# Peptides against a protein of PDB entry 5KEZ, part 137

Target 1, 320 residues: chain A of PDB entry 5KEZ
Amino acid sequence: NVAIYNPFRPWWERYQPVSYKLCTRSGNEDEFRNMVTRCNNVGVRIYVDAVINHMCGNAVSAGTSSTCGSYFNPGSRDFPAVPYSGWDFNDGKCKTGSGDIENYNDATQVRDCRLTGLLDLALEKDYVRSKIAEYMNHLIDIGVAGFRLDASKHMWPGDIKAILDKLHNLNSNWFPAGSKPFIYQEVIDLGGEPIKSSDYFGNGRVTEFKYGAKLGTVIRKWNGEKMSYLKNWGEGWGFVPSDRALVFVDNHDNQRGHGAGGASILTFWDARLYKMAVGFMLAHPYGFTRVMSSYRWPRQFQNGNDVNDWVGPPNNNGVI

## One batch from the design tools (peptide; made by RFdiffusion4, then SolubleMPNN)

Design b2_p19_1_s2 (from b2_p19_1, 13 letters changed)
Fold by OpenDDE base, seed 2:
Structure b2_p19_1_s2 (fold): chain B 320 residues (1-320), chain A 19 residues (1-19)
Amino acid sequence: as target 1 above (320 residues)
Amino acid sequence: SAAEEQYQKYVDRLRDLYT
């Protein structure tokens, strides 16, 4: 991915890929293989956060400032380490003036235009699908158990399906023969926008962001909410079917207080309430549960916003 | 920086998802 130095190596640089090389701040491919093997050998499975909707931001400077030293040029849509070129992006398909999503109530823009400047891959193209599948299959062959698909709402469900149909079975060294990768898709559907979580049920599980948001309001006793209202927690609260839901109290984004649940989201900063929420989640049968493991950072609030929300995990001069 | 500005846009988008 892009190596960003201003601010200094933020966490979100990981979501600006320039290649599919397994070479990042966390280590090289051999180290990754080693980790996957060690984890699998003790029954811990690995699920990769796969960024396949886009490459890096369109405004990032061209060059070799990347975690694996690969050259890239956002301006010309040149990512030779893949390789991608201008033919592999949705620049011509997106009809907005800026090239970015301008109206999030337009499902076509949401999927065909750039998410806040992130170069949008033309996932309708078999070439692009194949490159992504190759990347994911490489990981599968290494021994990962599945994937979180980042920014899934920005991809057409059918394009995702086409990629998934190209995937190998899981590595038989650790998984039963014929096992398929576990897929969960990040779809932020809190209502009010055209793209629905149900659009993606055919591809795998989806993130249920209503879960953490609503649980937060209940635990905080906001607006007269009571714990007794959790009697029909799950589908009764309008959440997706349990067998399609991946649930969580917080994630890396909303932990920083800027969306997908807002101020209702409980985090480790409110330790007591957070433990209550996580405990409830783990005890309740609804959905597939995900527990957050995070870190403290020096928060600095200005106008209600943490100006240090970019701070990544503890590191040694950018190396984790 | 350009990267920071882009991230801010992303943050703003996330905020709009809830509000």
Scores: peptide ipSAE 0.657, ipTM 0.954, DockQ to the pose 0.822
Fold by OpenDDE base, seed 5:
Structure b2_p19_1_s2 (fold): chain B 320 residues (1-320), chain A 19 residues (1-19)
Amino acid sequence: as target 1 above (320 residues)
Amino acid sequence: SAAEEQYQKYVDRLRDLYT
């Protein structure tokens, strides 16, 4: 991914890929392979956050300022380490003046235009699908158990399916023969916009962002909410079917105060309430549960926003 | 920086999801 130095190596640089090489500030491919092996050997499975909707931002300077030293040129859409070129992006398909999504009530823009400047891959092309599948298959062959698909609402469900149909079975050294990768898709659907979580049920599980948002309001006792109202928690609250839901109290975005769910989201900053929420989630049968493991950072609020929300995990001069 | 500006746009988008 892009190595960003202003601010200094923010967490979100990981979501601006320039190649599918397994070289990051956390380690190289050999180290990753070693970790996966060690984890699998003790029954801990690895699921990779796969950023496949886009490459890096369109305004990032060309060069070799990346975690693996690969050259890239956003201006010309040149990513030779893949390789991608201008033909592999949706620039010509997006009809907005800026090239970015301008109207989030237009499903076509949401999927064909750039998310806040992130270069949007042409996932309708078999070439692009294959390059992504090769990346994911490499990880599968290493021994990962599945994937979180980042920014899934910005990809056509059919394009995702086409990629998933190219995936190998899981590595038989650790998984039963014929096992398929576990897929969960990040789709932020809180209502009010055209893209729905149900559009993606055919590809795997989806994130249910209503879960953390609503649970937060209940535990905080906002709007007269009571714990007793959780008797019909799950589908009874309008959430997606349990067998399609991946549920969580918070994630990396909304623990910084700006993600889906807003101020209702409970985080480790509110330790007591957070423990209550996580405990409830783990005790309740609805959905597939995900527990957050994060870190503290020096928060600095200005006008209600944390100006240090970019701060990544503890590191040694950028190396994690 | 350009990267920081882009991130801010993303944050703004996320905020709009729950307003």
Scores: peptide ipSAE 0.662, ipTM 0.955, DockQ to the pose 0.792
Fold by OpenDDE base, seed 3:
Structure b2_p19_1_s2 (fold): chain B 320 residues (1-320), chain A 19 residues (1-19)
Amino acid sequence: as target 1 above (320 residues)
Amino acid sequence: SAAEEQYQKYVDRLRDLYT
């Protein structure tokens, strides 16, 4: 991914890929392979956060400022380490003046235009699908158990399906023969916008962001909410079907606030309430559970916003 | 920086989702 130095190596640089090389702040491919093997050998499975909707931001400077030193040129859509070129992006498909999503009530823009400047891959192309599949299959062959698909609402479900159909079975050294990768898709659907979580049920599980948001309000006793109201927690609260839901109290994004829903999100900063929420989540049968492990950073609030929300985990000159 | 501006746009989008 892009190595960003202003601010200094933020966490979100990981979501601006320039190649599919397993060479990042976390280590090189050999180290990753070693980690996966060691984890699998003790029954701990690895799920990869796969950023496949886009490459890096269109305004990032061309060059070799990347975690593996690969050259890239956002301006010309040149990512030779893949390789991608201008033919592999949706620049011609997106009809907005800026090239970015301008109307999030337009499902076509949401899927075909750039998310806040992130170069949008042409996932309708078999070439692009194949490059992504090769990346994911390499990980599967290493021994990962599945994937989180980042920014799934910005991809057409059918394109995702086409990629998934190219995937290998899981590595038989650790998984039963014929096992398929576990897929969960990040779709933020809190209502009010055209793209629905149900659009993606056919590909795998979907993140249920209503879960953490609503649980936060209940635990915090906001708006007169009571714990007793959790009697019909899950589908009774309008959440997706349990067998399609991946649930969590917080994630890396909403942990940093940014809005009413963000404010309700419980995090380690509110230790007591957070433990209550996580405990409840783990005890309740609804959905597939995910527990967050985070870190402290020097929060500095200006006008209600943390200006240091970019800060990544403790690191040594950008290396974790 | 351009990177900061891009991130801020993303943060703003997330805020809109939760309001």
Scores: peptide ipSAE 0.652, ipTM 0.950, DockQ to the pose 0.753
Fold by OpenDDE base, seed 1:
Structure b2_p19_1_s2 (fold): chain B 320 residues (1-320), chain A 19 residues (1-19)
Amino acid sequence: as target 1 above (320 residues)
Amino acid sequence: SAAEEQYQKYVDRLRDLYT
């Protein structure tokens, strides 16, 4: 991905890819392979946060300032490490003046235009689908069990399906023959916009962002909410079907004051309440559960916002 | 920086989703 130095190596640089090389501040491919093997050998499965909707931001300077030194040129849409070129992006398909999504009530813009400047891949093209599938299949071959598909809301469900249809069965060294990768899609659907979580049910599970938001409100006893109201927790609260839901108390976005639920979201910063929420989530049968493992950073609030929300995870291995 | 500005736009979008 792009190496961002201002601010200094933020967490979100990881979501601006310039190649599909397994070479980031998290480690290199050999280290990743080693981890996957070690985890699989003790029954711990790995899923990968796959950023396949886009490449890096359009305003990033061209060059080799990336985690693995690969050259890239956002201006010309040149990503030779893949390779991608100008033919592989939705520049011509997006009809907005800026090239960015301008109206989030327009599903076509949401899926065909750039998310806040992130170069939008033309997932309608078989070439692009194949490159992504090759990336994911490489990970499957290493031994991963599945994927989180980042920014799925910004991809057409049919394009996602086309990619998924190209995926191999899981590695038979650790999984039964014929096993398929576990897929869940990040779709932020809190209502009010045209794209719905149900649009993606055919591809796999979907993130249920209402879960953490509502649970936080209940645990905090806001608006007269009571724990007893959780008797019909799940579908009874208007959530997606249990077998389509991936649930969580918080994620990397909303623990920073962003994302779903706003101030209602419980995080490790509120340790006692957070433990209650996580405990409840793990005890309740609704959905597939995800527990967050994060880190502390030096929060600095200005006008109600943490100006240090960019701070990335600790890194002491000398790898840039 | 341009990167920081881009991130801020993303944060703003998230805010809009959740309010």
Scores: peptide ipSAE 0.622, ipTM 0.946, DockQ to the pose 0.797

Design b2_p19_1_s3 (from b2_p19_1, 11 letters changed)
Fold by OpenDDE base, seed 3:
Structure b2_p19_1_s3 (fold): chain B 320 residues (1-320), chain A 19 residues (1-19)
Amino acid sequence: as target 1 above (320 residues)
Amino acid sequence: SAAEEQMEKYRARLRKLYQ
């Protein structure tokens, strides 16, 4: 991914890929392979956060400022380490003036335009699908158990399916023969927009963002909410079917969110309430649970916004 | 600056987490 030095190595640089090479702030490919092996050998499975909707931001400077040193040029859509070129992006398909998503009530824009300037891959192309599949298959062959698909809301479900159909079975050294990778898709559906979580059920599980938002409200006793109202928690609260839901109290993004939904999210900053929420989540049968492990950073609020929300985990000169 | 633009884009994405 892009190596960003201003601000200094923010967490979100990981979501601006320039190659599919497994050399990042976390280590090189050999170290990753070693980690996966050691984890699998003790029954700990690895799920990779796969950023496949896009490459890096269109405004990032061309050059070799990347975690693996690969050259890239966002301006010309040149990612030779893949390789991708201008033919592999949706620049011509997006019809907005900026090239970015401007209206989230337009499903076509949400899928075909750039997410906040991130160069949008043409996932309808078999070439692009194949490059992504090769990346994911390499990980599967190493021994990962599955994937979080980042920004799934911004990909057509059919394109995702086409990629998934190219995937290998899991590594038989650790998984039963014929096992398929575990897939969960990041889809932000809080209602009010045309894209629905149900659009993605066919590909795997979907993140249920209503879970953390609503649970936070209840635990905080906002708006007269009571714990007793959790009697029909899950589908009774309008959440997706349990067998399609991946649930969480917070994630790396909404820890840093604002507004009604953001304010309700419980995090380690509110330790007591957070433990209550996480405990409830783990005790309740609804959905597939994910527990967040985060870190403290020097929060500095200006006009209600944390200007340091970019800060990544503790690191040594960018190396985690 | 490029850094400021990146931060703005990042923040814009975060705002969409709570529709």
Scores: peptide ipSAE 0.061, ipTM 0.727, DockQ to the pose 0.479
Fold by OpenDDE base, seed 2:
Structure b2_p19_1_s3 (fold): chain B 320 residues (1-320), chain A 19 residues (1-19)
Amino acid sequence: as target 1 above (320 residues)
Amino acid sequence: SAAEEQMEKYRARLRKLYQ
């Protein structure tokens, strides 16, 4: 991915890929392979956060400022380490003046235009699908158990399906023969938009952002909400079917106050209430649960915004 | 500057989560 030095190595640089090389701040491919093997050998499975909707931002300077030193040129859409070229992006398909998503009520813009300047891959092209599949298959062959698909809302479900159809079975050294990768898709659906979580049920599980948002409201006792109202928690609250839901109290985005659910989201910053929420989530039989393991950073609020919301995990001068 | 533009895009990325 792009290496950002101002601010100094923010967490979000990981979501601006310039190649599919397994070479990042966390280590090289050999180290990753070693970690996956050691984890699998003790029954711990690895799921990769796969960024496949886009490459880096269109305004990032060309050069070799990347975690593996690969050259890239956003201006010319040149990513030779893949390789991608101008033919592999949706620049010509997006019809907005800016090239960015301007109207989230227009599903075609949401999927065909750039997410906040991030170069949008032409996932309709078999070449692009194949390059992504090769990346994911490499990970599968290493021994990962599945994937979180980042920014799934911004990809056509059919394009995702086409990629998934190219995936290998899981590595039989650790998984039963014929096992398929576990897929969960990040789709933010709090209602009110044309794109629905149900559009993606055919590809795997989806994130249920209503879960953390509503649970936070109840635990905080906002608007007269009571714990007793949680008796029909799950589908009874309008959430997606349990077998399609990936649930969580918070994630890295909304932990920083900028994500779906707003101020209702509970985090470790409010430890007592957070423990209550996480405990309830783990005890209640709805959805596939995900527990957040995060870190503290020096929050500094200015005009209601944390100016340090970019801070990444603890590191040694940029090395994780 | 390029750094400032990147920061604005980062913030915009977070803001999109409310839409």
Scores: peptide ipSAE 0.082, ipTM 0.742, DockQ to the pose 0.422; fails the geometry check
Fold by OpenDDE base, seed 1:
Structure b2_p19_1_s3 (fold): chain B 320 residues (1-320), chain A 19 residues (1-19)
Amino acid sequence: as target 1 above (320 residues)
Amino acid sequence: SAAEEQMEKYRARLRKLYQ
């Protein structure tokens, strides 16, 4: 991915890919392979946060300032390490003046335009689908068990399906023959927009962002909410079907005050309430549960916003 | 609204992206 130095190596640089090389501040491919093997050998499975909707930001300077030193040129849409070129992006398909999503009530913009300047891949093209599938299949061959598909809301469900249809069965060294990768899709659906979680049910599970938002409200006892109201927690609260839901109390976005859920989201910063929420989530049978493992950073609030929300995870391995 | 919240989120990301 792009190496961002202002601010210094933020967490979100990881979501600006310039190649599909397994070479980041998290480690190199050999180290990743080693981890996957070690985990699989003791029954711990690995899923990968796959960023396949886009490449890096359109305003990033061209060059080799990336975690693996690969050259890239956002201006010309040149990513030779893949390779991608100008033919592989939705620049001509997006009809907004800025090239970015301007109206989230327009599903076409949401899917065909750039998410906050991130160069939007033309997933309608078989070439692009194949490059992504090759990347994911490489990971499957290493031994991963599945994927989180980042920014799925910004991809057409049919394009996702086309990619998934190209995926191999899981590595038979650790998984039964014929096993398919576990897929869950990040779709932010709190209602009020044309794109719905149900649009993606055919591809796999979907993140249920209502879960953390509503649970936070209940645990915080906002608006007269009571724990007893959780008797029909799940579908009874208007959530997606249990077998389609991936549930969580917080994620990397909303623990920083961003994204879906607003101020109701509970995080480790509110330790007692957070433990209650996580405990409830783990005890309740609804959905597939995900527990967050995060880190502290030096929060600094200005006008109600943490100006240090960019701070990435601690790194002391000397790898940039 | 949910849409407004989402837009604000992405605006925040935009600021980060172009810093």
Scores: peptide ipSAE 0.035, ipTM 0.708, DockQ to the pose 0.095
Fold by OpenDDE base, seed 4:
Structure b2_p19_1_s3 (fold): chain B 320 residues (1-320), chain A 19 residues (1-19)
Amino acid sequence: as target 1 above (320 residues)
Amino acid sequence: SAAEEQMEKYRARLRKLYQ
């Protein structure tokens, strides 16, 4: 991915890929293989956060400022390490004046235009699908158990399906023969927009952002909410079917006030309430649970926003 | 709406990714 130095190596630089090489702030491919092997050997499975909707921002300077040193040129849509070229992006497909998503009530824009300047891959193309599948298959062959698909809302479900159909079975060294990768898709659906979580049920599980938002409200006793109201927690609260839900109390975005749930989201900053929420989540059978492992950072609020929300985990001069 | 506000925050995060 792009190496960002202003601010200094933020967490979100990971979500601006320039190649599918396994060289990141966390280590190289050999180190990754080693980790996956060690984890699998003790029954800990790895699920990769796969950024496949886009490459880096269109305004990033061309060069080799990337975690693996690969050259890239956003201006010309040149990512030779993949390789991608101008033919592999939705520049001509997006019809907005800016090239960015301008109206989230237009599903076509949401999927065909750039997510805030991030170069939008033409996932309709078999070539692009295959390059992504190759990346994911490489990970599968290493021994990962599945994937979180980043920004799934911004990809056509059919395109995702086409990629998933190209995926190998999981590595039989650790998984039963014929096992398929576990897929969960990040889709922010709080209602009010045309794209629905249900659009993606065919591909795998979907993040249920209503879960953390509503649970936070209840635990905080906002708006007269009571714990007793959780009697029909799950589908009874309008959430997606349990077998399609990936549930969580918070994630990296809304932990920083940048996502679904708003102020109701409980985080480790509110330790007691957070433990109550996480405990409830783990005890309740609804959905597939995800527990957040985060870190403290020096928060600095200006106008209600943390200006240090970019801060990544503890690191050694940028190396995690 | 509350949903729109939350999505706006999400978009704001993404702007930071770009900038």
Scores: peptide ipSAE 0.037, ipTM 0.716, DockQ to the pose 0.078

